# Peptides against a protein of PDB entry 3QIS, part 316

Target 1, 334 residues: chain A of PDB entry 3QIS
Amino acid sequence: PSLELSRREFVFENVKFRQLQKEKFQISNNGQVPCHFSFIPKLNDSQYCKPWLRAEPFEGYLEPNETVDISLDVYVSKDSVTILNSGEDKIEDILVLHLDRGKDYFLTISGNYLPSCFGTSLEALCRMKRPIREVPVTKLIDLEEDSFLEKEKSLLQMVPLDEGASERPLQVPKEIWLLVDHLFKYACHQEDLFQTPGMQEELQQIIDCLDTSIPETIPGSNHSVAEALLIFLEALPEPVICYELYQRCLDSAYDPRICRQVISQLPRCHRNVFRYLMAFLRELLKFSEYNSVNANMIATLFTSLLLRPPPNLMARQTPSDRQRAIQFLLGFLL

## One batch from the design tools (peptide; made by RFdiffusion4, then SolubleMPNN)

Design b2_p28_3_s2 (from b2_p28_3, 15 letters changed)
Fold by OpenDDE base, seed 3:
Parts: structure tokens; C-alpha cells; sequence
Structure b2_p28_3_s2 (fold): chain B 334 residues (1-334), chain A 28 residues (1-28)
């Protein structure tokens, strides 16, 4: 069997978080026999492509003289954003299109990624005084390294280095403050806040705005700004409640005094973000008659974002663990 | 209280962010 490919080289320029890009090509069976095609893993790879790439269809059957269109979809989710922001991964891949009892056809994927404040650590963002797109990639690497060291020192109850007044980290990321300050000012009376989804176009505008500027006002509806906050929290490489404290949060869930002690052991930026978010959410609960927000809904929604199980635990919490996690947050909302 | 903390932090961050916005505009 043999295939003809209309294209073998693909370039994805200016790839951004949550922005789908598509490139298409055709494969044609120019042989006299039917053929089955599939994208296959390279040697030592578990998948035929990187997590941010997909082929559709990834397999199929072609009769003689049949042609099929294949879409190469590039989409950076929360699962790929952190490694692309750090430059650990890049918009580069090689796809192997295998033909059963035939040849392998190689496709080259290339491009560039534009960093996002989404998927960047809280520690790095507290040090980041500029929009992420204005920060040199080399400095982003240094900020992540310094942030890791500062996190470890904070967890060990070591005194932070006396950084000069100009180098002092923000109390919370400017991006979180911008989102929360906007919601506090404009969304306290928003009906169905955190219950109605935002618009995808508005979400992209909000992300781009936070990545490229320090806006006076965030664009989009209150629903889109609210969802952008959820997406931001979900995309964090380390959740607001650090993985190291996860089990202690569950164990303390019914003791409000111990819960507060556990939170006091968070790194400064994580602790500040947690307290800031809890205080904001308590303010929203005062307007429940207008915004339809209640403590159980908020606790259920934010628990999965703020209090994630560590990667070494089963990704699925037991019903008991989930209830304890919700109860932990309820103790800060009531 | 958490409410006092929220108000204080919000106003501190407002000043810091406004300064950072000015610095960013001066560099362009």
C-alpha cells in the first residue's frame, strides 16, 4: 500500500493558552489495494503526539483512490500550559503516519508558544511586576527557580530573604487582584454568578489582556470574568492550597481552629491568595438574594480548584474525601 | 477579621498595581 500526502510540514505560529489552531492536509490512497492508516507513537513514546496536539481522524481505512482530510489541532489546555510557559516543552513534534504493511510517513510540527500568566506559579506571579508577555523568557525561568526556593523556605518556616523594597514580591498576583477587584466592584449583584458560563471569545480577550497589560478594567461580561478566575485557579501548577497540606486539610475539616492553623502554614503568597479569595467569596455571600450564590455551591465549586489531591494520590477523591474537602472550605465561608 | 484583611489588602494592592501600571507606561 502507498499514500500521497498533500502536506508534511506544519507551522503553528503564536500558539496561546486555550486558543485552538487547526491545520489540514489530505491523504490519498494512490495504490491498488485498500489500506489502513494510523498515527503511531515514536520509539519510547506512549502517545503518537504531545498533549497539546491532536490528529482527527487519528486512524482510518482508505479504499483505492479514496482521499480523507486530516485535521491537526493544536490546543494548549491546563495540562500543557505550565510546561510550555517554562519552555520545558515547545511547539515542536514529529508525527508518524503508519500504513499497515506499508511505509511510515513523517509529519513535522513546529511553531512558537506565547507565555501566559495562566499556568504560572503564584510565587512567580507575585514576583512578576510586568505582564508576562513583557518579561524575557530567561527571566521567567529565573522567577520560577527563585519561586520554588521561596516556597520551600516558607514551608520550612524559614525567614524569607530581605529582598530590597523594589524586589519585594506582591502580596497576591496582580492578575488575581485584577479579577477579584473587578468582580467585587461589578459582579456582587450579578444574577447566577459562577453558575452561568462565560463566552469563549471574552475569555480569550481576558486572558490576552492579563498576559499583555495591566488593565484598568477587564473586558467581557461578569460571567466571563468570573469564569476566567476559575480557569486561572484551575490552571495553577500548584493549587492555592499546596499539595503538601492536602491531607491535613481533610483531617482538620471539622475543626475550624486546626483548619486556620493549616492555612497559616501555607507559603505567604498562597496564604494571602487563599485568605483574599475566602474574604471575597464571603462578601459575595452577603448579596445572595441578588447573585443566587450560596455557601454550598461556592464551596463545591472552589474545592476542586483550591484543594486538589496531590499527583501521587488517585486523581479521584473518595466521596468521604470530597465531603471533607468541601467542609474545610465551608469553615472559611460561614 | 477576614473583611478587614480583604479591605486592607485590596487597597494596598490597588496602590501597588497602579504604580506598576505607571512604570509599564514609562518604559514604553
Amino acid sequence: as target 1 above (334 residues)
Amino acid sequence: SLEEFFKELSEEMRKEVEELRKELLEEK
Scores: peptide ipSAE 0.648, ipTM 0.961, DockQ to the pose 0.805
Fold by OpenDDE base, seed 4:
Structure b2_p28_3_s2 (fold): chain B 334 residues (1-334), chain A 28 residues (1-28)
Amino acid sequence: as target 1 above (334 residues)
Amino acid sequence: SLEEFFKELSEEMRKEVEELRKELLEEK
């Protein structure tokens, strides 16, 4: 079997979080026999491509003189955003298009990623005084390293050593404050808040706005701004309640005093964000007549975002654990 | 209270963000 490929080199410029890009090429069976094609893993890889890349179709049959269009789709989800923001991964891959009993054809994928405040740690964002697109990538790496060291010191209850380090961190990320302040001002009376989905175009505008500027007003509907807050919380590499405290939150879920003590042990930025969000959500509950928001709905929605099981326990989360997690949040909403 | 914390933090962050916005505009 033999194939002709219309293109073998693909460049994805300015790849952004949650923005789909597509490049297409054709494969033609210029042989005399039917062929089966598939994208195959490279040696030592489990997948034929990186998590942010997809081929469609990824396999198929071609009769002699048949041609098929293949789409290469680049999409950065919450699962890839953190490693791309840090520069640990890049928009680079090699795809192997295999023919059964035939040749391998190599496709080169390249491009650039534009960093997002989505998928960046709370600690780094509290130190980030500029929009992330205005911060040099080298400085982003330094901010993550400094943030990790500060988190570890806070968890170990080590006395803050030297007074002489970097600028005072924000109490909460400016991005969270911008979203919450907007919702508090404009969305308290919004019917079906957090129940109606936002518009994808508006969500992209909100993300781009927060990544590139410090807006006076967030663009889009209240529903899109509300969903952007959910997406932001979901994309955090470390949830608002740190993984180290997950089990203690579940164990304390029915004791409000112990729950407050557990939250007091969070790193300062995480503790501030948690309290700020809980206070905001309590304010929304005062307007339940208008916004149809209730404590059970909010606790259920935010539990999966704020109180995530550690990655090693994710597959073991029981219905009882979920109920305890919801009860933990309810103790701050009621 | 949690409500007082929300009001205080919201106002402190407003001032900080307004300053950061001003700095960002002065550098452009």
Scores: peptide ipSAE 0.646, ipTM 0.961, DockQ to the pose 0.803
Fold by OpenDDE base, seed 2:
Structure b2_p28_3_s2 (fold): chain B 334 residues (1-334), chain A 28 residues (1-28)
Amino acid sequence: as target 1 above (334 residues)
Amino acid sequence: SLEEFFKELSEEMRKEVEELRKELLEEK
């Protein structure tokens, strides 16, 4: 069996968070026998490609002189955004197209990723006084390393934050403030807020706006701005309530005093973001007659975003644990 | 209160973000 490939090198320029890119190529059976093709894992890999890449179709049969189009789809989700922002992973891969009883054909994937404030830590964003696209990649790495060290010091209560440094961190990320300030000004009377989905084009404009500028006004509908806030919270590498406090939140869910004590142990930026979001959501609840927002809906929606189980406990989450997590947030909304 | 905290933090961050926007525009 033999194949002819129309292309073997693929370049994905300016890959962005949640922006689908597609490159197509053709494979043709130039042999005299039917062939089966498949993309196969390399030696020591579990998957035929990295999580941000997909081939469609990834397998198939070709009759003699048959041709099929294959799409290579690049899509950076919440699962890949953090490792691409840090430069731990890159837009580079090698695909192995295998023929049954035939040869292997190698495809080279390359490109560049453009960093996003989505999938960046709260600690790094509090130190980031410029849009992320204006920050040198070397400085992004340093900001993540410094942010990790400051988080650990804060959790251990070892060193007071030096409040007098010229490089004082923001109290909350400017990106969160921009989203919440917009929603507070323009969306308090928005019917079906957080219930109606945004538009995908508007979501891309909002993400690009926050990554490249400090806007006076966020583009798009109130629904798109509201969904952008949800996407932002979902994409955080460390949730607003740090994984270390997850179990303590569940254990305290029915004691409002203990709940407040648990939140007081969060790193400063996480604590400020949590309190800021809870205060904002309480303001929205004052307008429930107009926006159809209620405490149970909000608690249910935001629980999965703010209070995520640690990766090692995800498979063990019970319906009781979910109810405790909802009850924990309700104690701040009511 | 959470309401006071929201108001205070919102106004502090407004001033900080306005200055950061100004700095960003002066560098271009």
Scores: peptide ipSAE 0.650, ipTM 0.962, DockQ to the pose 0.819
Fold by OpenDDE base, seed 1:
Structure b2_p28_3_s2 (fold): chain B 334 residues (1-334), chain A 28 residues (1-28)
Amino acid sequence: as target 1 above (334 residues)
Amino acid sequence: SLEEFFKELSEEMRKEVEELRKELLEEK
């Protein structure tokens, strides 16, 4: 069997978080026999492609003289955004299109990624006084290293060593403040806030706005701004409540005094973000007659974002653990 | 209170972000 490919080199320019890009090519059976094709892993890989790449279809049959269109889809989700922001991964891959009882055909994937404040650590964002697209990649690496050291010092209850010449970090990320300040000003009376989805185009505009500027106003509807806050919290590499405190939050869920003590042990930026969000959500609850927001809905929604199980426990979360996690947040909303 | 914290932090961050916005605009 043999295949003819219309294209073998693909370039994905300016890849962004949550922005789907598609490139298409055709494969044709130029042989005299039916053939089965599939994308296969390289010798050292478990998957045929990186997590941000997909082929559709990834396998199929072709009759003699049959042609099929294959879509190469590049999509950076919350699962790939952090490693792309740091430059640990890149928009580069090689796909192996295997023909059963035939040859391998190699496809080259290349491109560039544009960093996002989405998927960046709270610690790095508190030190980031510029929009992320204005920050050199080398400085982003330094900010993440410094952020790791600050997290460790905070968790170890080490006394802050003297003020090295590092600029004072923000109390919370400017991106979170911009989203929350906008929602507080304009969305307190918004019917079905956090219940109605935003528009995908508006979400992309909000992300691009926060990545490239310090806007006076966030673009889009209140629903899109609200959903952008949810997406931001979901994309954090470390959730607002650090993984190390997850179990203690569950264990304390019915004791409001212990819950406050657990939160006091968060790194400064995480603690400030948590308190800021809880305060904001309590303000929204004052307008429940207008915005249809209630404490149970908010606790249920934000629990999965703020109080995520550690990766090793994700598959083991019980309904009881989820209820404890919800109860933990309810203790800050009521 | 948590309400006082929200008000104070919101006003402090407003000032800081407005300064950062000015700095960013002056560099362009």
Scores: peptide ipSAE 0.642, ipTM 0.960, DockQ to the pose 0.801

Design b2_p28_3_s3 (from b2_p28_3, 16 letters changed)
Fold by OpenDDE base, seed 4:
Structure b2_p28_3_s3 (fold): chain B 334 residues (1-334), chain A 28 residues (1-28)
Amino acid sequence: as target 1 above (334 residues)
Amino acid sequence: SLEEFFKETSEKMRKEVKKLREELEAEK
């Protein structure tokens, strides 16, 4: 069996968070026998492609003289955004198209990724004084390293943040402030806030706006701005409540004094973001007659974003754990 | 209070973000 491929080299330029790109090619059975094709893992790989790439279809049968279109889809989700932002991974891959009892055909995937403030740590964003697209990649790496070290120092309660560092961190990321300040100004009376989904095009515009500028006004509907805040919180590599404090939050969920003590142990940026968000959400709850927002809805929605189980415990989260997590947030909303 | 913290943080960040915007515009 043999295949003819219309193309073997694919370039994905300017790949962005949550923006689907597609490249298509054709495979044709130029043989006289039916053949099965599949994308197969390279030696030592578990998957045929990187997490941000997929082939559709990834397998199939071709009759003699049959042709099929294959789509190569590049999509950077929350699961790939952090490693691409750091440059740990890149828009490069090699796909192996295997023909049963035939040859292997190699496809080269290349391109470039454009960093996003989405999927960047709170610590790095508190230090980031420019839009992420205006920050040199080398400086992004430095900001991540410095952010890790400062988080570790903060957790160890060792050194007061050296107030003498020439660049003081922001109290909260500018991106979070921009989203929250917009919502506070324009969305307090928005019916069904956080209940109505945003528009995908507007979400992309908001992301691009935050990545490339410091806008005076965020584009899009209040629903899109609200959803952008949710996406931002979901995409954080470390949730607003650090994984290390997850269990302590659950254990303290019914003691408001202990809850406040647990939050006081968060790294400064995480603690500030948590308090800022809780305070904002309490302000929204004052307008419940207009925005249809209630404490139970908000607590339920934000619990999955702010108080995520550590990756090793995700599979073990009980309904009781979820209820405790919700109760923990309710203690700050009421 | 959380409300005081919100107002204070919002005002501090407003001033800071304004400064950062002005700095970014001055570099262009």
Scores: peptide ipSAE 0.657, ipTM 0.966, DockQ to the pose 0.802
Fold by OpenDDE base, seed 5:
Structure b2_p28_3_s3 (fold): chain B 334 residues (1-334), chain A 28 residues (1-28)
Amino acid sequence: as target 1 above (334 residues)
Amino acid sequence: SLEEFFKETSEKMRKEVKKLREELEAEK
């Protein structure tokens, strides 16, 4: 069996968080026999491609002289955004298109990723005084390293944040403040807030706006700004409530005093973001007659974002654990 | 209170973000 490929090199320029890019190529059976093709893992890989890449179709049959279009789809989700922001991963891959009883065909994937404030740690964002696209990559690495060290120091209660460090961190990320301040000003009376989805185009504009500027006004509808806040919280590498406190939150869910003590143990930036968000959500609940927002809906929605089970426990989360997690948040909303 | 924290944090961040915007604009 033999295949002809219309293209073998693919470049994905300016890849962004949640922005789908597609490149297409054709494969043709120039042989005399039917053939089966598939993308196969390289040696030591479990998958035929990196998590941000997909081939469609990834396998199939071709009759003699048949041609099929294959789409290479690049999409950076919450699962890939953090490792791309840090430069741990890159927009580079090699795909192996295998022909059954035939040869392998190699496809080269290359490109560049544009960093996002989405998928960046709260600690780094509290230190980031510029839009992420204005921050040199070297400085992004330093900010993540410094953020890790400050998280550890905060957890260990060892060193007071040296108030003399030339760059005092923000109380909360500017990106969170921009989203929340916008929603507080313009969305308190928005019917079905956090219940109606935003527009994908507006979400991309909001993300790009936060990544490239410090806007006075966030573009898009209140629904898109609200969803952008949800996406931001979901994309955090470490949830607003750090994984190490997850179980303690569940165990304390019915004791409001213990709940407050658990939150007091969060790193400063996480604690500030948590309190800021809870306070904002309480303000929204004052307008429930207008925005149709209630404490149970908000607690249910934000629990999955703010109080995520550690990756090792995700598969073991019980309905009881979920209810305790909701109850934990309810204790801050009521 | 959480409400006081919200107002205080919002106002502090407003001033800080304004400064950061002015710094960013002055560099262009």
Scores: peptide ipSAE 0.682, ipTM 0.970, DockQ to the pose 0.799
Fold by OpenDDE base, seed 1:
Structure b2_p28_3_s3 (fold): chain B 334 residues (1-334), chain A 28 residues (1-28)
Amino acid sequence: as target 1 above (334 residues)
Amino acid sequence: SLEEFFKETSEKMRKEVKKLREELEAEK
């Protein structure tokens, strides 16, 4: 059995968070026997491709002289955005197209990724005074290292380093402030706020706007701006409530005094973002007659974003744990 | 209060972001 491939090299230029790119090629059975094809893992890999890549179809049968179109889809989700932002991963892969009882065919995937403020740590963003696309990669690495050290010091209750040498961090990321300030100004009376989905094109425009500029106004509908805030919170590598405090939040869920003490132990940037978001959401609740937003809806929606279970516990989250997590947030909304 | 924190943070960030925008525009 043998295959003919129309193309073997694929370049994905300017790959962005949540922007699907597709490249297509054809495979043809130029043999006299039916062929089964599949994409297979390399010897040391568990998957046939990186998490941001897929082939469709990834397997199939071809009759003699049959041709099939294969789509190579590049999509950076929340699961890949952080490692691509840091440069730990890159838009490079090799796919192995295996032919049963035949040979392997190698496909080369290459390209470039454009960093996003989505999937960047709160600590790095509090230090980032420019749009992320205007920040040199070397400086991004330094900001991430400084971010990690500041988080660790805060969690260990180490004395704050002397404020002397580094530029003062922002109280909250400018990106969060821009989203929240827009929603506070324009969306308090928006019917079905956080209940109506945004438009995908508008979401991409909002992401690109925040990555490349410091806008005076965010583009798109109030629904798209609201969803962009949700996407931002979901894409954080470390949730607004750090994983280390997750269980303590659940354990304190019915004691508002203990809940406040737990939040006081967050790193400064995380604590500021948490308080800022809770305060904003309380302001939205004052307009419930107009925006149809209630505390239970907001707590249910934001709990999964702000108070995520640690990766090792995700598969074990009980309905009781979810209810405790919701109750924890309700104590800040009411 | 959370309301005071929101107002204070919003006004501080408004001034800071305005400055950062002006700095970014002056570099272009």
Scores: peptide ipSAE 0.653, ipTM 0.966, DockQ to the pose 0.804
Fold by OpenDDE base, seed 3:
Structure b2_p28_3_s3 (fold): chain B 334 residues (1-334), chain A 28 residues (1-28)
Amino acid sequence: as target 1 above (334 residues)
Amino acid sequence: SLEEFFKETSEKMRKEVKKLREELEAEK
């Protein structure tokens, strides 16, 4: 069996977080026998492609002289955004198109990724005084390294180094402040806030706006701005409540005094963001007659974003753990 | 209180973000 491929090299320029790109090619059975094709993992890989790449179809049968279109879809989700932002991963891959009883055909995937403030650490964003697209990639790496070291020092209750007044981290990321300040100004009376989804086009505009500028006004509907905040929190490499404190939050969930003590142990940026978000959400709850926002809904929604189980606890949260996590947040909302 | 923290943080960040915007515009 043999295949003819219309193209073997694919370039995905200016790949962005949550922006789907597609490239298509054709495969043709130029042989005299039916053939089965599949994308197969390379040696030592578990998957045929990187998490941000997909082939559709990834397998199939071709009759003699049959042609099929294959779509190569590039989509950077929350699961790939952090490693692409750091430059740990790149828009580069090799796909192996295997023909049963035939040859392997190699496809080269290349391109460039444009960094996002989405999927960047809270620590780095507190140091980042420019839009992320205005920050050199080398400086982004340095900011992440410095952020890791500061997180560790904060968790160890080490005295912060007296950073120069110009180098002082922001109290909260400018991106979070922009989203929250917008919602506080314009969305307090928004019906079904955090319950109605935003528009995908508006979400992309909000992301691009935060990545490239320091806007005076965030574009899009209040629903899109609200969803952008949720997406931002979901995309954080480390949740607002650090993984190290996850179990202590669950254990303290029914003791409001201990809950406050646990939060006091968060790194400064995480603690500030947590308090800022809780305070904002409490302000929204004052307008519940208008925005349909209640404490149980908010606690349920934000718990999965703010209080995630550590990656090593691959076990699905028990119903009890989920209830404790919700109760933990309720203690700050009520 | 959380409310006081919110007001104080919001106002501090408003001033800081304004400064950062002005700095960004001055470099262009």
Scores: peptide ipSAE 0.670, ipTM 0.968, DockQ to the pose 0.787

